# Designs tried in a protein design run: peptides against a protein of PDB entry 4GMN. Part 127

Target 1, 375 residues: chain A of PDB entry 4GMN
Amino acid sequence: RYANITLLALVTLASIGTDFQETLVKGNQGSRESPISAADEEWNGFDDADGDAMDVDQKSSSGEDQEEDYEEIDVKEDDEDDDDDSITSEMQADMERVVGADGTDDGDLEDLPTLRELIQTAVPQLIRLSNLPIDSDESLTIQSHALSALNNISWTISCLEFANGENANIHNAWYPTAKKIWRKTILPILEADSADLKLATQVTSLAWAVARVLHGETPTDGNPHRKFISLYHSSKQQAGGNSNSIEEPEDPFQGLGVKCIGVVGSLAHDPAPIEVNREVGVFLVTLLRQSNNVPPAEIVEALNQLFDIYGDEELACDKEVFWKDGFLKHLEEFLPKMRTLTKGIDKRTQPELRTRADEALLNLGRFVQYKKKHA

## One batch from the design tools (peptide; made by RFdiffusion4, then SolubleMPNN)

Design b2_p16_8_s3
Fold by OpenDDE base, seed 3:
Structure b2_p16_8_s3 (fold): chain B 375 residues (1-375), chain A 16 residues (1-16)
Amino acid sequence: as target 1 above (375 residues)
Amino acid sequence: SFKAIPPKPIYFKVPL
């Protein structure tokens, strides 16, 4: 009973986090729709093709009348109007405030009570539940659900704009909590060196969401970037050997390899230590050099991370890593390989992967030109 | 600074 209620509450927190993310993504799309003039393309109606009436013969089989006295259990359909309003009116009001808030006040989340309770009350309990001793299948289930809820919350918050001091109140409330998730949930699980690829995938997803907000300010204690690089390599070795069908996620961008690249890329942003940046940059450039053996989705993510890490010429990593270690040459040599890779993706079977690869190819050409101009 | 085109959509479907 109590376990089922706890699991239901964790599932509900995870769904709320997902629905909040979807609504934030939709809201941010609506603000960028310049009115594309409705070109009235008259879709010409498809002609009524006369459907031939196939005469399917009525064969009469006479099965016998067993009067089973179905006691009419008057199941009162209590129309529980499943007001599956997964987003409460209070959450919707908080979302509208987040999208509208010129984040000028270092204020307490007084205007965002649902988000405040999520960060201050729910997340500390989820961190506790993710740290339970694993002594049963029940404790493992609770940990998994707590990690899923932390993942969804962290991803949702990572979808907010924090550049130029936007959402500063939310950033300031989340930042210490994100560091707590990192130190209390992510690092202990990574240090336990579990062969559980499911747990590794969950913690890596959470680590990416957290690192998308903390960037280079993510705690460097115990060199977590090396742990995720090691996990990347270990995951490739295991996928080649044993028929433990961890069903490769049907979505190429949900793979553990993509998640590892996303984490280490995020960790390498300024103000990360130059040696952390170098080790990550060398890892990412090495994936491009070895691209014949790397999934296209991981190449797309690695390119995307390289553009973000080295997109600013004023950062110390530009001089000390990008130029010093000759990354421009590797990117230029990769450009023809990326054209071949992108053309090899079938638009019919993998439309999303093809779109993201076409974008990454476009950006690679532009990035090489940008770096040659700012040399 | 370099800016990607389009600005990277937030691609991550949070698995349920």
Scores: peptide ipSAE 0.243, ipTM 0.815, DockQ to the pose 0.226
Fold by OpenDDE base, seed 2:
Structure b2_p16_8_s3 (fold): chain B 375 residues (1-375), chain A 16 residues (1-16)
Amino acid sequence: as target 1 above (375 residues)
Amino acid sequence: SFKAIPPKPIYFKVPL
């Protein structure tokens, strides 16, 4: 009885986190939809008035319209309108405020009561539940659901813009909680078991969401980047050996390999230690060099991380890693391979992967030109 | 600084 209530509460919190993410994505799309006014440039096509009305006298063949009485099989589509009214009016109101609010500095969420309760009340309980001793299938289920809820909340918050002091109140409220998730949930799980690929995938997804906000301020204790690099390699070795292919997720971006790249890439941002940055940068560049054996989605993510990590010439990692370790040469040598890889993706069967690869290829060309200009 | 174009979409719907 108590277990079922706890599981229902965890599923509800994970749902709330997902629904909140979808509406933030919709709200951020709505704010970035400045209407590109389709300037209907009325292409006033030429008034070529040549009016030769050829009077094609096509004869009235009176085909007998047999009214075949198609019995309209009233397939009651039970439109289960899944009234995706799962978004409480309070959540929607908090989201509209998050999209519209010039951030107050105080880390006070008085104006965002639902988000406040998620961060201050729910997340600390989820952290506790994710740290239960695993002694039963029930405790494993509770941990999995607690990780899913933490993941969805953390991903949702990671979708907010925090640049230039935007959403500073949310950032300031989330930042200590994100560090707590890292230290209390992520690190203990990464230290306890590397054999459960399901648990590893859940914790790596959560780690990426957290690291997307904390970046190089993510706690470096115990070199977690090396654990995720090791997990990346271990996941590739297991996929090659046993015919129990853990069903590669239908979405190529949901793979453990992509998640590992996303985590370590995020961890390598300034102000990360230069040696952490170097180890991650070398890992990412090595994936590009070995691209024949690397899934396209992982290549896209690795490129994407390289652009973000080394996109600023004023950062110490530009001089101390990018230029010293000769990364430009590897990116230039990868350009023709990326063109081949991108062209090999079927637009019909994998439209998203193709779009992301086309974008990453475009950005790779631009990034190489940028780095050559700032050499 | 370099900026990727467009800004990368966020991937992660985690299946419940």
Scores: peptide ipSAE 0.252, ipTM 0.823, DockQ to the pose 0.263
Fold by OpenDDE base, seed 5:
Structure b2_p16_8_s3 (fold): chain B 375 residues (1-375), chain A 16 residues (1-16)
Amino acid sequence: as target 1 above (375 residues)
Amino acid sequence: SFKAIPPKPIYFKVPL
């Protein structure tokens, strides 16, 4: 009885975290419909000359139009308005305030009571539940649902803009909690070195969400970047042996390999130790060198991480890692391979992967030119 | 500094 109520509450918290994220993503997409001013550039008609209209007289063959009467199957869309009352009007109002906050009103968490209770009351309980001793299938189920709820909440918060002091009150409330999730939930699970790929995928997804906010300020205790690099390699060894048992996620960007790259890339940002940055940078550049055996989605993520880690010439990692370890040469040598890889992705079967690969290829060309100018 | 275009995609779908 108590376990079923706890599981229902954890599912509800995970759903609320997802719905908040979907709304934040939709809100951020809607704000990017800057009206493409159709510059009606008057196409000045090129006046080119007189070429003779050859009269090709080809005969009208009278094919009989069989009117096939397509019976319009009136598919009654039963709009089952599943009034999923999961989002309270108060949660929706808090979410609309977070999405509509044009960075000027650093509103106290007093104005975001639902988000405050989520961070201050719910998340500490989820951390406790994710750390229960696993002694039964019930305790394993509770841990999995607690990790899912922490994942969805952490990802939702990681979708907020925190650059230039935007959402500073939310950042300041989340930051100590994010460090607590890292130290109390993520590190103990990574230290247990479980062969459970489901648990490894859940903790890696949560670690990526947390590291997207903490970046190089993520605790480096126990070298977690090496554990995620090890997990990346271990996941590839298992996939090569048993063709039947790892359902590769239908979405190529939801794979454990992509998640590992996202975590270690986020961990390598300034002010991360130069040794951590170097080990991650070498890992990412090595994926590009081995690109013939690497999924395209992992290459796209590895490129995006490299652009963000080494995009600032004022950072110590630019001089001490990027230039010192000769990363530019590897990126230049990868350009023709990336063009071939991107062209090999079918736009009909994998439209998202193709779009992301076209973007990453464009950015790779621009990044190489940028680095050559700032050498 | 260099900025990628467009800014980072959010790779989050937990299938419920």
Scores: peptide ipSAE 0.248, ipTM 0.819, DockQ to the pose 0.272
Fold by OpenDDE base, seed 4:
Structure b2_p16_8_s3 (fold): chain B 375 residues (1-375), chain A 16 residues (1-16)
Amino acid sequence: as target 1 above (375 residues)
Amino acid sequence: SFKAIPPKPIYFKVPL
């Protein structure tokens, strides 16, 4: 009984995290659609004048009144209680406020009660549930659902813009909680060295979402970047040995390899230790050099991470890693390979992967030009 | 079946 209620609550929290993300994506699309001022399309009134309405006098055919006695089938409207798992009007109002909030530095989520309760009340319980001793299939199920709820909440928050002081109240409320998720949930699971690839995939997905907000301020204790690099390599070795196709996720971007790249890329941002940045940068550049044996989605993610890490010339990693370790040469040598890789993706069967590869190829060309200008 | 939110790739805007 208590387990089923706990599982239901965890599923509901993870659903709320999904619906919150969808509403944020819709709201942020709506703000990018500046209303094309419908003002300046002069409706050129097409002055089509003269359509003479021909008076077609079609005659009265007297068809006979067969009163077919339609028995009123009393269709009982079964009120299917559509358990509309509807975003509560309060959640929707919180979402509208997140999109519209001018940056008043009240680090109190007073105006965001649903998000406040998610961060302050739900997440601490999810952290506790993710750390239960695994002694049964029930405890493993609870951990998996707690990780899924933490993942959805963390991913949703990581999709907010925090640049230039945007959403500073949410950032300030989330940041200590994100560090707590890292230290209390992610690190202990990574230290347990479990051969469970499902658990590893869940914790890596959560780690990516958390690291997308914390970046180089993610706790470096125990060198977690090396654990994720090791997990990347281990996942490739297991996929090669057992012809049990781990069902390649239908979405190429859901692979454990992509998630590992996303985590380590995020961990390598400033102010990460320069050696952490170097180890990650060398890992990512090595994937590009080995691109013939790397899934296209992992190449796309590795490129995006390299752009994000090395996009700023004022950062210490630009001089001490990017230029010093000769990354520009490797990126320039990769351009023709990326063109071939991108052209090899079928637009009909993999439209998203093709679009993302076309974008990454465009960005790679621009990034190489940018770096040559700032040399 | 409950399905967690899939990770979305990060989009980069290189300053030009």
Scores: peptide ipSAE 0.033, ipTM 0.751, DockQ to the pose 0.045

Design b2_p16_8_s4
Fold by OpenDDE base, seed 2:
Structure b2_p16_8_s4 (fold): chain B 375 residues (1-375), chain A 16 residues (1-16)
Amino acid sequence: as target 1 above (375 residues)
Amino acid sequence: MFRAIPPKGVYFYPEL
């Protein structure tokens, strides 16, 4: 009874994290849908005159289309929808305030009550639940659900813009909590060195979401970047040996390899220690050099992480790592391989992977040109 | 910033 109530509450908190993301995406689309649709001035094409239309008299073949009377199976939708609308409405109102807030008020989360309770009340309990001793299948289930809820919340918050002081109130509330998730949830699980790839996937997803906000200010204690690099390599070795196919996730970007790359890339941003940045940069460049044996989605993420880490020439890592370790040459040598890789992705069967690969290829060309100009 | 498409979020939908 208490376990089921705890699991239900954890599922509800995980759902709240997803619905908040959907609402954030919809709100950001609505603010960008300032109607650009009004500037298709119909360029009235020039009235080019008299061209004799030849009358091609092609005959009627009457195909009798048999109307197959598909019996409408009256699926009674049981109207269980009334309770979900209330939670979504409060979250919508909080998101409308986040999107509409001209970033002038250093305001407390007073205007964001749902987000406040999520960060201040729910997340501390989820951290507690993720740290329970695993002594039963029930405790393992509770940990998994607590990690899922923390993941969904952390991903949603990581989709907010925090550049230029945007959402500073949310950032300031989340930042200490994100560090607490890292120190109390992520690090202990990574230190336990579990062979559980499901748990490793959950904690790595959460670590990526958290590191997308903390960047190089993510605690470097215990060299977590090396643990994620080791996890990357271990995941590749297991996929090759035991036909316990952990079903490769249908989405290539949901793979543990992509998540590991995303975490270590985020950990390597300024102000990360130059040694951490170097180890990650060398790892990412090594993936490009070995690209024949690397999934396309991991190559796309590795490129994007390299652009995010080394896109600013004013950062110490540009001089001390990018130029010093000769990364430009490796990126230039990878350009023709990336063109081949991207062209090999079928747009029909893998449209998202193709779109992201086309973007990464375009950006690789631009990045190489940028770095050559600033050499 | 070179990336225009953000990382794909990983959401878990825990079943009861």
Scores: peptide ipSAE 0.173, ipTM 0.842, DockQ to the pose 0.670
Fold by OpenDDE base, seed 5:
Structure b2_p16_8_s4 (fold): chain B 375 residues (1-375), chain A 16 residues (1-16)
Amino acid sequence: as target 1 above (375 residues)
Amino acid sequence: MFRAIPPKGVYFYPEL
């Protein structure tokens, strides 16, 4: 009884974290529909007239029309209106206030009561539940659900804009809590050295979400970047050896390798220690050099992390790592390989992967040109 | 900023 109520509450908290994100995405899409005035510049087609109609006659023969009678299976869409209107009117109102709120610096969430209770009341309990001794399948299930809820909440908060002092109240409230999640949940699980790939995937996803807000201010105690690099390599060794299908997630971007790259990339941002930045930068550049043996989604994420880490020339890591370790040469040498890789992705079967690869290729060209101008 | 597409959020839908 208590377990089922706890699990239901954890499921509800995980759903709340997801629904909050969907509302953010919808709100941010509505702001980008600035009408691109279709300036229908009538491209006055050039009139070039030369009509040489080469008349090639070829006669090829009559194959018989087998009318295959496609029985229209009237799939009644049972619109199961699963009116899981789980989005409380309070959560929707809180999210509408977050979209475009000039954050007051006070870390006060008085105007965001649902988010306040989520950060101040729910998250501390989720941290506690994720740290319970695992002595039963029930305790493992509770940990997994607590990690899922922490993940969804942390991802949603990591999708907020915090640049230029935007959402500063939320940032200031979340920042100490994010550090607590890191120190109390993520690090202990990573130190337990569990062979559980499901748990490793959950904690790595949570670590990425947390590190997307903390960046280089993520606690460096115990060199967590090396643990995630080791996890990346261990995951590749397991996938190559045992035909125990870890069902590769249908989404290439949900893979443990992508998550590991996302974490270590986020950990390497300024003001990360230069040696942490170097070890991560070398890891990412090494993936590009070994790209023939690396999934395309991991290459896309590794490129994006390199752009985010080294996109600013004023940062210490630009001089002390990017230029000093000769990263530009490796990126330039990778351009033709990236073009081949991107062209090899079928747009019909993997449209998202292709779109993200086309973007990463475009950005790689721009980034190489940028760095060559600032050399 | 070079990345225009944010990293895909990893949400866990707990099976009930």
Scores: peptide ipSAE 0.175, ipTM 0.843, DockQ to the pose 0.692
Fold by OpenDDE base, seed 1:
Structure b2_p16_8_s4 (fold): chain B 375 residues (1-375), chain A 16 residues (1-16)
Amino acid sequence: as target 1 above (375 residues)
Amino acid sequence: MFRAIPPKGVYFYPEL
């Protein structure tokens, strides 16, 4: 009984986390459909070519009106009120405020009551539930659901823009909570060194979501970047041994390898210690060098992480790692391989992978040109 | 910023 209520609450919190994401995606699509003014389609007039009207005089055959008595099938519209009211009016109003907030308000989450309760009330309980002693299948299920809810909430918050002081109130409320998730949920699970790939996938997904907000300010205690690099390598060794047991996720970007790359990339951003940045940068560049044996989605994510880490020349990691360790040469040498890789992706069977690979290829060309001008 | 497409979020839909 108490377990079922706890599980229901955890499922509900996981759903709330996804519904916020859907609302945010829908709101951000509506703002990007600023109509590109179709003003400059000069309607080049179609020249009226005088094609002869042939007068085909087909006779009206008067077929008899059989009044077929259509029995009025009283289709009771069972209004299945699928009250898929998953998005509460309060959640929608909170997301509309987040999307519309041009304001550097250092304010409390007073204007965002649903998000406030999610961060201040729900997340601390989810952290507690994720730390329960695992002594039963029930406690393992509770941990898994608590991790799922934390993941969904953390991903949704990580989709907000925090650059240039945007959403500063949300950032300020989330930041200490994100550090608490890292220290109390993520690190203990990573230190337990479980052979459970499901648990590893859940904690790595959560770690990526959290690290997308904390960046290089993510706690470096116990060198978590090395744990995720080790997890990446261990996951590849297991996949190579048992070709039958890891259902590759239908989505190539949902793989544990992509998640590991996403975490370690995010951990390497400024102001990360230069040693952490270097170890991650070398790992990412090594994946590009070994690209013949690396899934395309992992290559796409590794490239994007390299762009995000080293895209600013004013950062200490540009001079102390990127230039010092000769990363430009490796990116230049990878450019023709990336063209071949991207062309090898079938647009019909893998449209998303192809789109993201085409973007990453374009950005690789731009990034290499940028770095060459600043050499 | 070079990335225009954000990383694909991973959402879990736990069934009861």
Scores: peptide ipSAE 0.174, ipTM 0.843, DockQ to the pose 0.666
Fold by OpenDDE base, seed 4:
Structure b2_p16_8_s4 (fold): chain B 375 residues (1-375), chain A 16 residues (1-16)
Amino acid sequence: as target 1 above (375 residues)
Amino acid sequence: MFRAIPPKGVYFYPEL
């Protein structure tokens, strides 16, 4: 009796999360009167007007190789179980102080009472329900429905524009909640290393929705990008072996591989740690090199993630990863392969895949040309 | 930004 009420509530919350997308999309369509005339906006790159060429003199200081013999000080591991819960409380209190010091509207959702109740009341309950001990088919069903509701809400919010301070009130209300979903729902499920591909697909979809808002500010604890890369590889090994593979989703972009690429790409955006960015960048470039064995939808998503990560030359990852690891060469060498791949997609049977592949091919040509001008 | 088509949203519709 209680379980049926809980399931009905979870289905209702999942439905409200989708209905909210339709309302938010309709609201934003009222402001976008101008059809993007696809033709004539040559994206004139950033006109960096201030060409003050500071001649930085290359003073070649040849510093000598001092081999300092660091003595191996055998520091005894005193296992002080310092409860890491203390740092989370102080960082949370400092975040509350930093957010409270600028009189920026404190995520006030007064004008959005339903969205406020979804974020502040429903999502915390969904997080709790997603963390229930799995001891029965009923608890597994509750977890699956809680993850579905969290996914639908998170995807809806991730479809909002947050650039240039748009929807800042929603962003500010969602951001701490998104971090909580990551830490309390996504990480524990990833750490459980479950062979359940349905659960893995649900958590990866949720992780992608959350990471599309948090980007490189997604918590890096436990290297979640490596877990999603491992999940990508594991999903490919399982699909190759058992004819009881979960029916490949009719939509190529709904595949677990695409979702894994979407998550790790989002995790690698600025301000992600350079090593996280590098590992993800190398993974994505490796998919392009191995493109003969990679589904077209995964190639499209991998390209789009590479453009989103490395599209800005001012970011540290451009110099420290893109140029240093020679990614431009791999992208340029992939251009003829992408043309062949895109032409191989039947427009009649796979119109969406073909449209997204035609776009990704166009953008790959533009991106390679952009990077060659800024080399 | 090079991407014009956003990632495809993934929605779950759990049956009752």
Scores: peptide ipSAE 0.163, ipTM 0.839, DockQ to the pose 0.672

